# Peptides against a protein of PDB entry 6A30: the designs that were tried, part 43

Target 1, 150 residues: chain A of PDB entry 6A30
Amino acid sequence: AQDADNVLQPIMDLLDSNLTLFAKICEKTVLKRVLKELWKLVMNTMERTIVLPPLTDQTMIGTLLRKHGKGLEKGRVKLPSHSDGTQMIFNAAKELGQLSKLKDHMVREEAKSLTPKQCAVVELALDTIKQYFHAGGVGLKKTFLEKSPD

## One batch from the design tools (peptide; aimed at target 1 D16 L19 Y132 A135)

Design b2_p27_5_s3 (made by RFdiffusion4, then SolubleMPNN; from b2_p27_5, 10 letters changed)
Fold by OpenDDE base, seed 3:
Structure b2_p27_5_s3 (fold): chain B 150 residues (1-150), chain A 27 residues (1-27)
Amino acid sequence: as target 1 above (150 residues)
Amino acid sequence: MLEIPPAVPGAPSAAERIEALTKAMKE
């Protein structure tokens, strides 16, 4: 469980503050749409992370997040006006998109077969992130999460 | 080989994150 959490941490760090904020400021239908788009981005990122192990390096992801996170002022999130919410969604999507570009800077390591332990961690990580987006039943439907994001 | 990164001290668990999001979406 801890290993799966560690694998997910860079992605979830990006999602947590943003989705929590969006949940408060977005209308329900808008929020669902945002969740669907973010799910696709997350799945693409995870797929790349599994295929490209170096992407799991917190240092690399952390550096990317730190470079872009300077704009997320830890400040008291004054409930942004409706216009501010849209910009924040765009910024969050942009930040997730930057994770995909990290692949271009990494040497193609041959996709080696995962050990049984690594497979178990990946499976648990995938299940965990699905539960995250399901959000106790108020998020995305399980049937949607089980489908390929392609 | 998939590298599993070390735990970050003070980081919330996935369960805590799910709970927080669930709560936020229900409010």
Scores: peptide ipSAE 0.516, ipTM 0.900, DockQ to the pose 0.687
OpenDDE base, seeds 1, 2, 4, 5: peptide ipSAE 0.486, 0.493, 0.510, 0.513; ipTM 0.890, 0.893, 0.899, 0.900

Design b2_p27_5_s4 (made by RFdiffusion4, then SolubleMPNN; from b2_p27_5, 9 letters changed)
Fold by OpenDDE base, seed 2:
Structure b2_p27_5_s4 (fold): chain B 150 residues (1-150), chain A 27 residues (1-27)
Amino acid sequence: as target 1 above (150 residues)
Amino acid sequence: MLVIPPAVPGAKSAAERIKELTKKMKE
């Protein structure tokens, strides 16, 4: 469990910041759509990271995410006018897009077979991420998360 | 190869973070 948490720390940092932001600025219907897209992106990124473990990318993702996450807390949450919310979503989407591009730069290391321990960590990690996206019922439905093409 | 990073001192567990996130999102 601890190993899974350690692996997930960068992703959790990203999700904590972005999900909280999206929940605040998005209507429920929009939020669900955004969450679905984010889910796909996260799953794809995780798959690639697990299958193509470039050592360098976790650090880069963590660093990129840490730099952007700290900046959001300091701003006096003026009720973002609708315009500010849209820009924040755009910026978040841009950041997510950069993560997608990072995927293309991930050196396809040969898919080395995961050890049983690594598989267990991945399974636990996936379950944890599902819980993140469910967010106690505020986020995506469990049925969606379970039926999503892994 | 999946590299498991070392534990970050003072890092919250995933369960705690999910709880906090859930609270924040319901607010």
Scores: peptide ipSAE 0.383, ipTM 0.863, DockQ to the pose 0.705
OpenDDE base, seeds 1, 3, 4, 5: peptide ipSAE 0.376, 0.379, 0.376, 0.379; ipTM 0.858, 0.859, 0.857, 0.860; seeds 1, 3 fail the geometry check

Design b2_p27_6 (made by RFdiffusion4)
Pose (drawn by RFdiffusion4):
Structure b2_p27_6 (pose): chain A 105 residues (1-54, 100-150), chain P 27 residues (1-27)
Amino acid sequence: AQDADNVLQPIMDLLDSNLTLFAKICEKTVLKRVLKELWKLVMNTMERTIVLPPSKLKDHMVREEAKSLTPKQCAVVELALDTIKQYFHAGGVGLKKTFLEKSPD
Amino acid sequence: EEEEEEEEEEEEEEEEIEELREAAKEV
């Protein structure tokens, strides 16, 4: 849990002062649109940074084997991810839980 | 008066950040 917090700390410091500034000055729809968009952005960047997928093999270029995360690493990632989701739900001001769950991103 | 209002706004912003972080912990 402490490790997951440390992983999310950088992105939370960025968004905190913001998300906070918004909903204070945005109409519901405007806030929802921004959050839905920031959501897609975070999920995409995570997909393309911490988990980029894995060369000529014999003759025909095959994808290499993924280097598995350690058990502790897997757990930290799962928890940190589940936490960002709750962060965007924001207990009922952010995105709905039903939207986040079915988010294709 | 303007300094007091800025302080109050900062306090509100800090409370809202705390609330967001508490809500993020409700996994």

Design b2_p27_6_s1 (made by RFdiffusion4, then SolubleMPNN; from b2_p27_6, 13 letters changed)
Fold by OpenDDE base, seed 4:
Structure b2_p27_6_s1 (fold): chain B 150 residues (1-150), chain A 27 residues (1-27)
Amino acid sequence: as target 1 above (150 residues)
Amino acid sequence: DEEEEKEKLEKELEELKKKLRESRKKV
């Protein structure tokens, strides 16, 4: 439970900060594309966070998310103007792109099989994230979430 | 219809966040 929470917390903080914003500023088709890319990123980040040594990865994801997320906390949610929304999407896409580049740097340690405990954490995290991205049916389709390579 | 679906998404995301926070407090 605590290990699952440690993995989920940074991901959920990221999702909480970004998905609500994207839902507000994006057109439906753009939002769906953003959600799909976020899903891929979250799945990839979670896989790596769980496969890599627990302590270094949580701090790294938390540090990456904190290093880039520090700019978002203080702003009174002024409804971003159309220009501000585009810039926020661009900044979020840039942050996501940096998390995807973290993907390329973490390729070295992927070879270890998950322990049964790590598998249970992954399963719990996946179910929670799938529910979050599905968002009662208004988010990503269940079929898309289920077809994502576990 | 698009704005309604967007509002539904926002509400559902907020509810899921709430449920997740509540679930984490119980574990």
Scores: peptide ipSAE 0.038, ipTM 0.514, DockQ to the pose 0.098
OpenDDE base, seeds 1, 2, 3, 5: peptide ipSAE 0.045, 0.031, 0.041, 0.035; ipTM 0.511, 0.510, 0.509, 0.508; seeds 1, 3 fail the geometry check

Design b2_p27_6_s2 (made by RFdiffusion4, then SolubleMPNN; from b2_p27_6, 14 letters changed)
Fold by OpenDDE base, seed 3:
Structure b2_p27_6_s2 (fold): chain B 150 residues (1-150), chain A 27 residues (1-27)
Amino acid sequence: as target 1 above (150 residues)
Amino acid sequence: SLEEELRKREEENKKLIEKLREEARKV
């Protein structure tokens, strides 16, 4: 539990900050799209951070998400005009698109078999994140969360 | 009115954020 919380807390903080911002500027349908893209981003980032580096660097998920999130923060918090909100969504989509391309270029390094302890932490983290994104039924549909390539 | 629709949308978005925060506290 504690190890999973240490991995999840930075992700949850980033998600809360970004979703709070998008909730102010986006319609419900756009916000749900953003939530889907954030889900994909989190899943892809976790897959890479847990499978590629040894789980010992808890700082890497937070740092990867912060490095990608810092691309969003460099905009001076002027309340983005409608144009700036669109640009933020476009930049987030562009970053997500770059992450998808990076999946194709990262050579299948031999999936180092996760230790049983590492697998248990990953499973717990994934279940917790699925519950978060479902948000008691007001968030993403369970069918969408289950069909996402783990 | 357009203002009433915007207010309703903002309230729905707030409810979503509140539920997300509630789930985050259960960790």
Scores: peptide ipSAE 0.217, ipTM 0.739, DockQ to the pose 0.176
OpenDDE base, seeds 1, 2, 4, 5: peptide ipSAE 0.201, 0.212, 0.214, 0.210; ipTM 0.726, 0.736, 0.737, 0.735

Design b2_p27_6_s3 (made by RFdiffusion4, then SolubleMPNN; from b2_p27_6, 17 letters changed)
Fold by OpenDDE base, seed 5:
Formats: structure tokens, C-alpha cells, sequence
Structure b2_p27_6_s3 (fold): chain B 150 residues (1-150), chain A 27 residues (1-27)
């Protein structure tokens, strides 16, 4: 259980940070797209996290968070007076662009065989993340979460 | 509303964190 917490904590911090951003910027339709991209990012991050030595994990997630945060600061450029809706879409598209860049930096490492302990941690982590993204039906559909490559 | 949805999502995240921490203390 402690190992699962260690794996999930950085991911949860990432999710919390992104949700706070999305609350400010995204329309409902855009938010769903962002959540899908975030889900993919989380899955890719977990794959790397578990396959790589524990020390590399926090550093990688931290790097992803830092890259995302820096992308946000650069995003506060005074955009011209567009309608509130257009501005929200533009901001959301910019954030999606940052997430996509993060995804591209997530090089798939070769699937290493996990130990039984690691498998149990991964399963627990995946279940927790699925529950988070589903959010009692407000978030992503269960069918999407189950069909996603995990 | 979107804000309400995000609030719920955040709440679920915090509950999951809590559960995970509780489980981590047991093992």
C-alpha cells in the first residue's frame, strides 16, 4: 500500500494542478477533451513510473509538472479582445497543446515484466485513477476508461 | 455547471488520496 501511495501521489498532484487550470479556462466540451488527453498522459506516466527505477519516477513527473507550469506562465499573453467564449476555447486549445507536447516527450519504454508486487501496485493505482477520472459520472465514461490502453 | 463538476472531481480526488493513505498505513 505504501508503494501505491508513492506512485500515485505525484500523479494526483498533476491532476489537481490541471483541474484547477481547467476550471478556469475550459468549457464543458473542451474539458472532456482535456480529460481524455490527461488520461493518456497519466497512463503513459504510470507506465514509465513503474517500469523505471523508483528514483526516476518522481523526477519525471516533476519534470512534466514543471513543463506544464512553465507553459501556463507563457500563456498569459494579452490576447486580443475576442468574445469570452473564443478566448476560453483558445486558452483550452493552448493547454491541450501543452499536454500533447508532454505526451510526445513520453517515450514508450519497452514493457518490462513487473514483479507480482509491482503488478498489485499498478492495479491499485489504475483503479484509483479510473475512479478519479470517472468522478461519479461527471468525468469520463467508464467504457472509455476500460477501453483505453492501460 | 462546469465548476460544480470540477468541484466534484476534486472532491473525489481528495477522497481517493485519503483512502490510499489509509491503506498505506495498514501495509
Amino acid sequence: as target 1 above (150 residues)
Amino acid sequence: SLEEALRKLKKELEELKKKLREEARKV
Scores: peptide ipSAE 0.047, ipTM 0.511, DockQ to the pose 0.087
OpenDDE base, seeds 1, 2, 3, 4: peptide ipSAE 0.041, 0.038, 0.039, 0.040; ipTM 0.516, 0.508, 0.501, 0.508

Design b2_p27_6_s4 (made by RFdiffusion4, then SolubleMPNN; from b2_p27_6, 13 letters changed)
Fold by OpenDDE base, seed 3:
Structure b2_p27_6_s4 (fold): chain B 150 residues (1-150), chain A 27 residues (1-27)
Amino acid sequence: as target 1 above (150 residues)
Amino acid sequence: EEKKKKEEEEKENQELIEKLRQEARKV
């Protein structure tokens, strides 16, 4: 529990800061869409950090930003100002790129596979993040959180 | 009417943020 908390709190603080900003400027439907995109970004960042430890932080961030940024540029997030909203999500994604530091806590640089202890921490962390994004039912739907972020 | 709708929407957005913060404190 404590190890997972130490990993998750910085992520949750970053999410709170960004979502608080979006809550003030976005309509409810747009805010829910932003929450979905942030979920996908977090999950994909964690997955890549765990599965591909040899990748540089910049490579992971750049790949995620490119994958999700192209979706935003195509108008998937109907923000009143397409440029401003895309830039804000891009900035949030860049800040979430600090999730690459999770590597130092979750994976030994040389380990091709997680130890049983590391697997348990990752599982707990993933469950906790799902509960966070569900927010007692007012957040994302369970059926969405259980699907692959791809 | 439009003003009331916007105020209600803002309250719902704030409720969502509050629930997210409550979940974050349960860890």
Scores: peptide ipSAE 0.416, ipTM 0.847, DockQ to the pose 0.209
OpenDDE base, seeds 1, 2, 4, 5: peptide ipSAE 0.410, 0.389, 0.405, 0.395; ipTM 0.844, 0.839, 0.844, 0.838

Design b2_p27_7 (made by RFdiffusion4)
Pose (drawn by RFdiffusion4):
Parts: structure tokens; C-alpha cells; sequence
Structure b2_p27_7 (pose): chain A 105 residues (1-54, 100-150), chain P 27 residues (1-27)
């Protein structure tokens, strides 16, 4: 849990002062649009940075084996991910849980 | 509770207070 917090700390320091600034000055729809968009952005960047997928093999170029995360690493990732979701739900001001769960991103 | 859970709770409280202030201003 402490490790997951440390992972999320950089992105939370960035969004905190912001998300906070918004909903204060945005209409519901405007806030929801922004959060939905920031959500897609974070999920996409995570997909393309911490988990980029894994060369000519014999003759026909095959994808390499993925280097598995350690068990502790897997757990930290799962928890941190579940935490960002709750962060965007924001207990009922952010995105609905139903939207986040079915988010294709 | 974790530090992230505490921050999420504080953020939720501040957002809800800001929505209540908007509703009062519209009234």
C-alpha cells in the first residue's frame, strides 16, 4: 500500500490542485468532459510507458517474451490502478463508477 | 487508511462543497 502511494504521488501532485480548481469553476457537463478526457489520457500514457509490449526469430520476426513483473510489483500496480479509478470517481463528483469500469481505455 | 485514500477523501469533500456553493448561488 505504501509503495502504491509512492507510485501515484507524482501524478496526484499534478492533478490535485487542478481537479480541485475545476469542479469549482466548471459546469457539471464541462467538468465531466474534462475528467473523461484526462482519464483517457492517463490510462493511455500508462499503457504506453510502464507496460509497453515486448525481433527476427529464425526467419520471420516474432514478438519477444514479456519480462514478468515480480509478485510485489504486480500487486503494487493493481492497487495503484484501482486507486486512480477511485480518484477519478471522487466519491460521486467525478466520473461514475459504471463509466470507469466499462472504459475501453 | 493510506495517504492516497486520505487525499481522495479530502478531494471529494472539497468538490462536494464547491457544488453546494454553486447550488446556493443559483438559488
Amino acid sequence: AQDADNVLQPIMDLLDSNLTLFAKICEKTVLKRVLKELWKLVMNTMERTIVLPPSKLKDHMVREEAKSLTPKQCAVVELALDTIKQYFHAGGVGLKKTFLEKSPD
Amino acid sequence: KTEAEERIEELAKELKEAEEEKEEAEE

Design b2_p27_7_s1 (made by RFdiffusion4, then SolubleMPNN; from b2_p27_7, 10 letters changed)
Fold by OpenDDE base, seed 5:
Parts: C-alpha cells; sequence; structure tokens
Structure b2_p27_7_s1 (fold): chain B 150 residues (1-150), chain A 27 residues (1-27)
C-alpha cells in the first residue's frame, strides 16, 4: 500500500490542479475527452516508471512532473481577442502539451519482467488510479477504465 | 485510509463543486 501511494503521489500532485481547472472551464464532453487523454498519458507514464529500477523512478517522475507544473504559471500569452473562457482552454491545452513532453523524456526501458512485489504494487496503483479518474462518477466511466490496456 | 484514498475523496469533492459552480453560471 505505501509503495503504491509513493508511486501515485507525484501523478496526483500534477493531476489535481489540472483536473480542477479543467472541471471549471470545460464542458462535460470536453472534460471527458481531456480525461481520456490524461488517462492514456498516466498509464504510459506508469508503465515506464514501474519498469525502471525502484529508487530512481519516483524522484525522476516527481521532478519531471514538478518541473512541468511550475513552468506553466509564467507563460500567460495574452491573446487579446478571445473570451476569458477560450483563453483558459488554451492555457489548459498548453498544460496538457507540457504533459506530453514528459512522455518523451521518459527513457524507454526494455520491458523487464516485474517481480511479484512490483506486480502487487502495480495492481494496487492501477486500482487506486482508476478510482482517481472515476472521481466518484464525475470523471471517466468504470467501463472505460476497465477496458483500457492495463 | 491511505493518503491516496484521502486525495481521491478530496478531488472528487472539488470536481463536484467545480461542476456545480459552472452549472450555476451557465443558468
Amino acid sequence: as target 1 above (150 residues)
Amino acid sequence: MTASEERIKELTKKLKEAREEKKKKEE
């Protein structure tokens, strides 16, 4: 349980602020699409992280996620002609773009077989992150989360 | 209750609140 929490904390730190923003600015259909893309990104990130040796991974992802989260505040491109809502969506899309760059920085480790302990941590982490993305019914449907390649 | 479970509950609350606030502004 503690190991799964340690894996999830950096991801949750990044997602909490972004999801709160998206919930405020996006319509239900747009929010759902954003959540689906974030889910794919998180799954890809987790896959790469867990395959990496345990000690370096949490700090590296946490640092990468933290660096991308902090850099976003300063880049207020004032597009003068767009409604406040459109600018917020643009900013949110820019944030998502920063998350996609995280995918490119994650070293493609060769698919090493997970140890039984790592498998147990992954399973628990996946169950927890599914609950996170479901968000008590506000987020993604359980059926979508279960059909996603785990 | 794990730290992650607590965060999920808090996030769920925040997302629900944000959605309800948005609905009120659109009415």
Scores: peptide ipSAE 0.244, ipTM 0.760, DockQ to the pose 0.781
OpenDDE base, seeds 1, 2, 3, 4: peptide ipSAE 0.151, 0.170, 0.238, 0.189; ipTM 0.681, 0.695, 0.756, 0.708

Design b2_p27_7_s2 (made by RFdiffusion4, then SolubleMPNN; from b2_p27_7, 13 letters changed)
Fold by OpenDDE base, seed 2:
Structure b2_p27_7_s2 (fold): chain B 150 residues (1-150), chain A 27 residues (1-27)
Amino acid sequence: as target 1 above (150 residues)
Amino acid sequence: MTASQKRIQKLTEELKKAREEKEKEEE
């Protein structure tokens, strides 16, 4: 349980701020699309982070996520005009695109069989992140989260 | 509750609140 929390903390730190922002600025339909793309990204990132030796990549993911998160200066969030919301979505999509490129730089070391302990941590982390994205029913549908290729 | 579970609850509340606020602004 604690190991799964440690793996999820950097991801949740990024997602908490961004999802809260997107919930405020995005229409319901746009938010759902963003959540679906974020889900795919998180699943791909988790799969790679768990298959790769955990130490170096958590710091890089955390540092990349922190470097991109630092652009959110404590400035009075004036409710962005419709134009500013679109730009924020575009910036978020660009950040997601950079995370997708990080996906390419995460050297697919040969799929060493996850140890049973690592598999259990992954399964728990996946269940927890599914609950996170479901967000008590305000997020993604359970059916979508369950049909995602694990 | 794990730290992650507490964060999920907090996020759920924040997302729910944000949705309710937006629904009121559209009305």
Scores: peptide ipSAE 0.232, ipTM 0.751, DockQ to the pose 0.819
OpenDDE base, seeds 1, 3, 4, 5: peptide ipSAE 0.198, 0.212, 0.194, 0.198; ipTM 0.733, 0.737, 0.725, 0.728

Design b2_p27_7_s3 (made by RFdiffusion4, then SolubleMPNN; from b2_p27_7, 14 letters changed)
Fold by OpenDDE base, seed 3:
Order: C-alpha cells, then structure tokens, then sequence
Structure b2_p27_7_s3 (fold): chain B 150 residues (1-150), chain A 27 residues (1-27)
C-alpha cells in the first residue's frame, strides 16, 4: 500500500491542480473529453513504465511531471477571457503532447518480467487511478475505465 | 485510509463543489 501511494503521488500532484482548474473553466462535455485523453495518457505512460525498469522511471516520470509542474507559478488567475481559457487548454494539450513525444524517445530496454511484488503494486496503483478518474461519479464512467486496454 | 484514498476523496469533493458552483452561476 505505501509503495503504491509513493508511485501515485507525483501523478496525483500533477492531476489535482489541473483537474481542479479544468473543472472550473470547462463545460461538462469538454471536461469529460479532457479526462478521457488524460486517462489514455496515464495508462500509456504506466504501461511503458512497467515495461521499463521501475526504479529509474519513477525518477524520470517524477522529474518530467515536476519539470512541467514548475511552470504553473502563482499567476493571479484573473478569470481569463474566452481566448485565455482556450490557450490554457492548448498549452496543457501541448504539454501532454510532449509527454507522448518523450515516450517515443525512451529506448525500450528488454522487458524484464516484473516480480510478483511489483505486479501487486501495479495492480493496486491501477485500481487507485481508476478510482481517481471516476472521482465518486463526477469524472469518467466505470464502464469506460474498465474497457480501456489494461 | 491510504494517503491516495484521502486525496481521491478531497478531489471528489472539489469537483462536486465546482460543478455545483457552475450550476448556480448559470441559474
């Protein structure tokens, strides 16, 4: 349990601020679309992190998420005009797009089989992330989260 | 509760509050 919490902390730190912002500025249908794309990105990132040696990649994902998280300084959120909200979504999408490009530059080392302990941590982490994106019924539907290629 | 479960609960509450506030502003 503690190991799964440690793995999820960097992802949750990134998502908590962004999802809170998107929940305020986006219409419900737009928010759901953003959540679906974020879900796909997180799942794809986890899949690759599982295939890559867990110790080096936690630092890399944490560093990637931390490097992009530092750019959201205390800018006094004046209610951005409709143009500024679109630009924020565009910038967030661009940052997410950069994560996909970095994924292509990660040299696939040979898939070392996860230990049973590592598999249990990953399964717990995946279940926790599904609960996170479901957000007590406000977020994504359980049926969508269960149909995603795990 | 795990730290992650507490964070999920907190996020859920924030999202519900944001949705409620938007509905109140539209009304």
Amino acid sequence: as target 1 above (150 residues)
Amino acid sequence: MSKSQERIKKLTEKLKEAEKKKKEEEE
Scores: peptide ipSAE 0.261, ipTM 0.766, DockQ to the pose 0.849
OpenDDE base, seeds 1, 2, 4, 5: peptide ipSAE 0.253, 0.251, 0.259, 0.255; ipTM 0.758, 0.758, 0.762, 0.758

Design b2_p27_7_s4 (made by RFdiffusion4, then SolubleMPNN; from b2_p27_7, 14 letters changed)
Fold by OpenDDE base, seed 5:
Structure b2_p27_7_s4 (fold): chain B 150 residues (1-150), chain A 27 residues (1-27)
Amino acid sequence: as target 1 above (150 residues)
Amino acid sequence: MTKSQQRIEELTKKLKEARKKKELEKK
């Protein structure tokens, strides 16, 4: 349980900042697309965080995720006019694009088989994140989350 | 509940509230 919490903290910080913004600015269809991309990013991040030695990568991922989260807070969401909403979505999509570059900076350590303990942590973390991405029916469908390659 | 579970519930609530607000602003 505690190990799962440690893995989830950086991810939740990322999700808090980004998903709250996207929920405010995006239409339903756009929000779903963004959530799907974030889901992929989260899955990739979790895989790398758990497979890589715990100490150095949590700080790097946490720092990278935190840097992207802080850049988002400074935008005083002035109630965007209809034209400003599109620009905000574009900027948010650009930030997501920068988060996708995190994929390239994370050294692909060879797919080492997870230990039973790591598997249990991943399973618990995945279940928790699936609940968040579902968001009581506002977010992604359960069927999509379950069929996503774990 | 784990600390993570509590945070997920809070984040879920925030997301739902943000979405409801957005739906109301369209109307």
Scores: peptide ipSAE 0.241, ipTM 0.757, DockQ to the pose 0.663
OpenDDE base, seeds 1, 2, 3, 4: peptide ipSAE 0.209, 0.193, 0.200, 0.235; ipTM 0.729, 0.718, 0.725, 0.750

Design b2_p27_8 (made by RFdiffusion4)
Pose (drawn by RFdiffusion4):
Structure b2_p27_8 (pose): chain A 105 residues (1-54, 100-150), chain P 27 residues (1-27)
Amino acid sequence: AQDADNVLQPIMDLLDSNLTLFAKICEKTVLKRVLKELWKLVMNTMERTIVLPPSKLKDHMVREEAKSLTPKQCAVVELALDTIKQYFHAGGVGLKKTFLEKSPD
Amino acid sequence: SEAEEFKEKREEAIEEQKEKWEEEKGS
């Protein structure tokens, strides 16, 4: 849990002062649109940075084996991810839970 | 303040998610 907090700390320091500034000054729809968009952005960047997918093999160029995360690493990633989701739900001001769960990103 | 309430709600939601995760993992 402490490790997951440390992982999310950088992105939370960025968004905190913000998300906070918004909903204060945005209509519901405007806020929802921005959060839906920032959501897609965070999920995409994570997909393309911490988990980029894995070369000519014999003759025909095959994808290499993925280097598995350690058990502790897998758990930290799962928890940190579940936490960002709750962060964007924001207990009922952010995105709905139903939207986040079915988010294709 | 509305900003403070919003922050409190985010913290509470994160705490609840952590408690659920600790209960499921026993850790």

Design b2_p27_8_s1 (made by RFdiffusion4, then SolubleMPNN; from b2_p27_8, 13 letters changed)
Fold by OpenDDE base, seed 2:
Structure b2_p27_8_s1 (fold): chain B 150 residues (1-150), chain A 27 residues (1-27)
Amino acid sequence: as target 1 above (150 residues)
Amino acid sequence: SLEEEFRKKVKEAIEKKKKEWEEKTGK
């Protein structure tokens, strides 16, 4: 449980910060699309974090978190005009795209079979994240979450 | 729990957005 929390906490902090922002600036349909992309990103990040040595991933998640967090300067969040919201979505999409590219650059260490402990942590983390993204039925559909490539 | 707190925040954010959408569309 503690190991799962250690993996989940950085992801949840990222998700909380981004979802709160996106919920404020995105239209409903765009928000749903963003949630789907974030789900894919989280699944890919978790798969890598568990398969790859922890040190590189904490720095990467931390760097990704810091790069995304630096845009939250203290300034009066003027509700960006429609143009500013679009630019923020574009920036978020660009950042997600960079994360996807980072996916390609992260050394596919050969899929070492996860140890039973790692499998248990992954399963627990996946269940927690599925529940998070489902959000009691107001988030993503269960069918979409279950089709996530293992 | 951590999961419950985050789930709650996501739910609130999504519900807020749904309400805003309903208000804008008149439904």
Scores: peptide ipSAE 0.079, ipTM 0.552, DockQ to the pose 0.069
OpenDDE base, seeds 1, 3, 4, 5: peptide ipSAE 0.040, 0.079, 0.075, 0.039; ipTM 0.540, 0.563, 0.550, 0.536; seed 3 fails the geometry check

Design b2_p27_8_s2 (made by RFdiffusion4, then SolubleMPNN; from b2_p27_8, 10 letters changed)
Fold by OpenDDE base, seed 2:
Structure b2_p27_8_s2 (fold): chain B 150 residues (1-150), chain A 27 residues (1-27)
Amino acid sequence: as target 1 above (150 residues)
Amino acid sequence: SLEEEFRKKVEEAIEETKKKWEEKTGT
């Protein structure tokens, strides 16, 4: 359990700091969308990092985020909140959501066989992240969390 | 921009998570 917590600490620190900020500045529907996209990002990243062969520097998430941001001049979703900060966060969330779709288009090698220790850490990590995003029922719906590939 | 700063923070957190994973699992 402690090892899983230690592994997750960077993600938890990021989530705790940023979600607190986002909760203050985002409209409720935007916040829900951000949470969903962050969940997908975390799940996809963990899968790629732990189960799949390590991503090369060229396939690093930063490169993926930068490449996908250029293509979707899709129409102005009129977000009801006219705050520049909320719009920027929504755009970031939209880009993160595109990474979930990119999952199927990325060249994947065969999944690694995980050791029993690695499996246990992954399971604990997933449970911890699910609990965090569910937030006692006020966060993401349990049904959404259970549909995520794990 | 706020968006770019957020992306950078996500990247950093993922790399740190990967590093910690490797340290704890011996891979």
Scores: peptide ipSAE 0.095, ipTM 0.680, DockQ to the pose 0.045
OpenDDE base, seeds 1, 3, 4, 5: peptide ipSAE 0.091, 0.088, 0.088, 0.080; ipTM 0.672, 0.671, 0.673, 0.657; seeds 1, 3, 4 fail the geometry check

Design b2_p27_8_s3 (made by RFdiffusion4, then SolubleMPNN; from b2_p27_8, 13 letters changed)
Fold by OpenDDE base, seed 4:
Structure b2_p27_8_s3 (fold): chain B 150 residues (1-150), chain A 27 residues (1-27)
Amino acid sequence: as target 1 above (150 residues)
Amino acid sequence: SEEEEFRQKVEEAIQKTKEEWAKKTGT
């Protein structure tokens, strides 16, 4: 549980911050699209982190997400004007795009099989992330979350 | 508005997910 928390907490913090922001500024259809892209990003990042040798202390996901999340200072969310909201979405999309490009540069180290403990952590992580993206039914559909982005 | 209701539901769902996670992790 603690190991899972250590891995997931940075992801959850990032997701919380971003999803809360997006929920406030995005129309429902836009939010769903953003969620889909975030989901893909998270899944891709997790897949890579799983394939990458266990970084001892902070999962590469946590580090990647933390490096990108530090820029989201708790700016007092003044309800941004429509223009400000669009810019925030654009910036978020740009950040997501940069994370996707990082995908291409990460050397596929030899896929070491996850230990049972690592598998359990990943499963718990995935479940939590799925729940987060599902957002009690207002987010992504379960069917979408259960489909591996091939 | 439907949009406001949607936002409230999303916020509630996010909060609920945090609470559930906190319960699972003991944090």
Scores: peptide ipSAE 0.200, ipTM 0.724, DockQ to the pose 0.162
OpenDDE base, seeds 1, 2, 3, 5: peptide ipSAE 0.179, 0.199, 0.174, 0.174; ipTM 0.710, 0.729, 0.701, 0.704

Design b2_p27_8_s4 (made by RFdiffusion4, then SolubleMPNN; from b2_p27_8, 15 letters changed)
Fold by OpenDDE base, seed 4:
Structure b2_p27_8_s4 (fold): chain B 150 residues (1-150), chain A 27 residues (1-27)
Amino acid sequence: as target 1 above (150 residues)
Amino acid sequence: SLEEEIRKKIEEAIKKKKEEWAKKTGE
């Protein structure tokens, strides 16, 4: 549990910041689309992190998420005007795009087989993330989450 | 847990958006 929390903490921090904002500013259909893209990004990032050496990669995701997340200062969410909301979405999309590009630059380290402990942590992390994205049924559909590349 | 807290926040935010949407659509 603690290991999973350590892995999830950076991701959850990013998700908390971005999804909370998106949930506030986005229309329902846009929000769903954003959630889907974020889900894909998270899953892809996790997949790479798991394939990459366990200790260094949590720090890299954390660092990557922090490097990209440091720009989202706790600005008091003044309900941005429609223009401000669009810009925020654009900025967030840009940040997500940068994360996606980083994916391409991450050297495929040789896929080491996960230890049973690592597998358990990953499973727990995935379940937690699925639950998060499902958000009690108001987020992504379970069917979508289950179809995502595990 | 941190996850539960975040999930709750997201649920609340999305719920609010659904309510706003329902009000707009009359549904």
Scores: peptide ipSAE 0.099, ipTM 0.565, DockQ to the pose 0.070
OpenDDE base, seeds 1, 2, 3, 5: peptide ipSAE 0.073, 0.105, 0.087, 0.077; ipTM 0.517, 0.597, 0.552, 0.531; seeds 2, 3 fail the geometry check

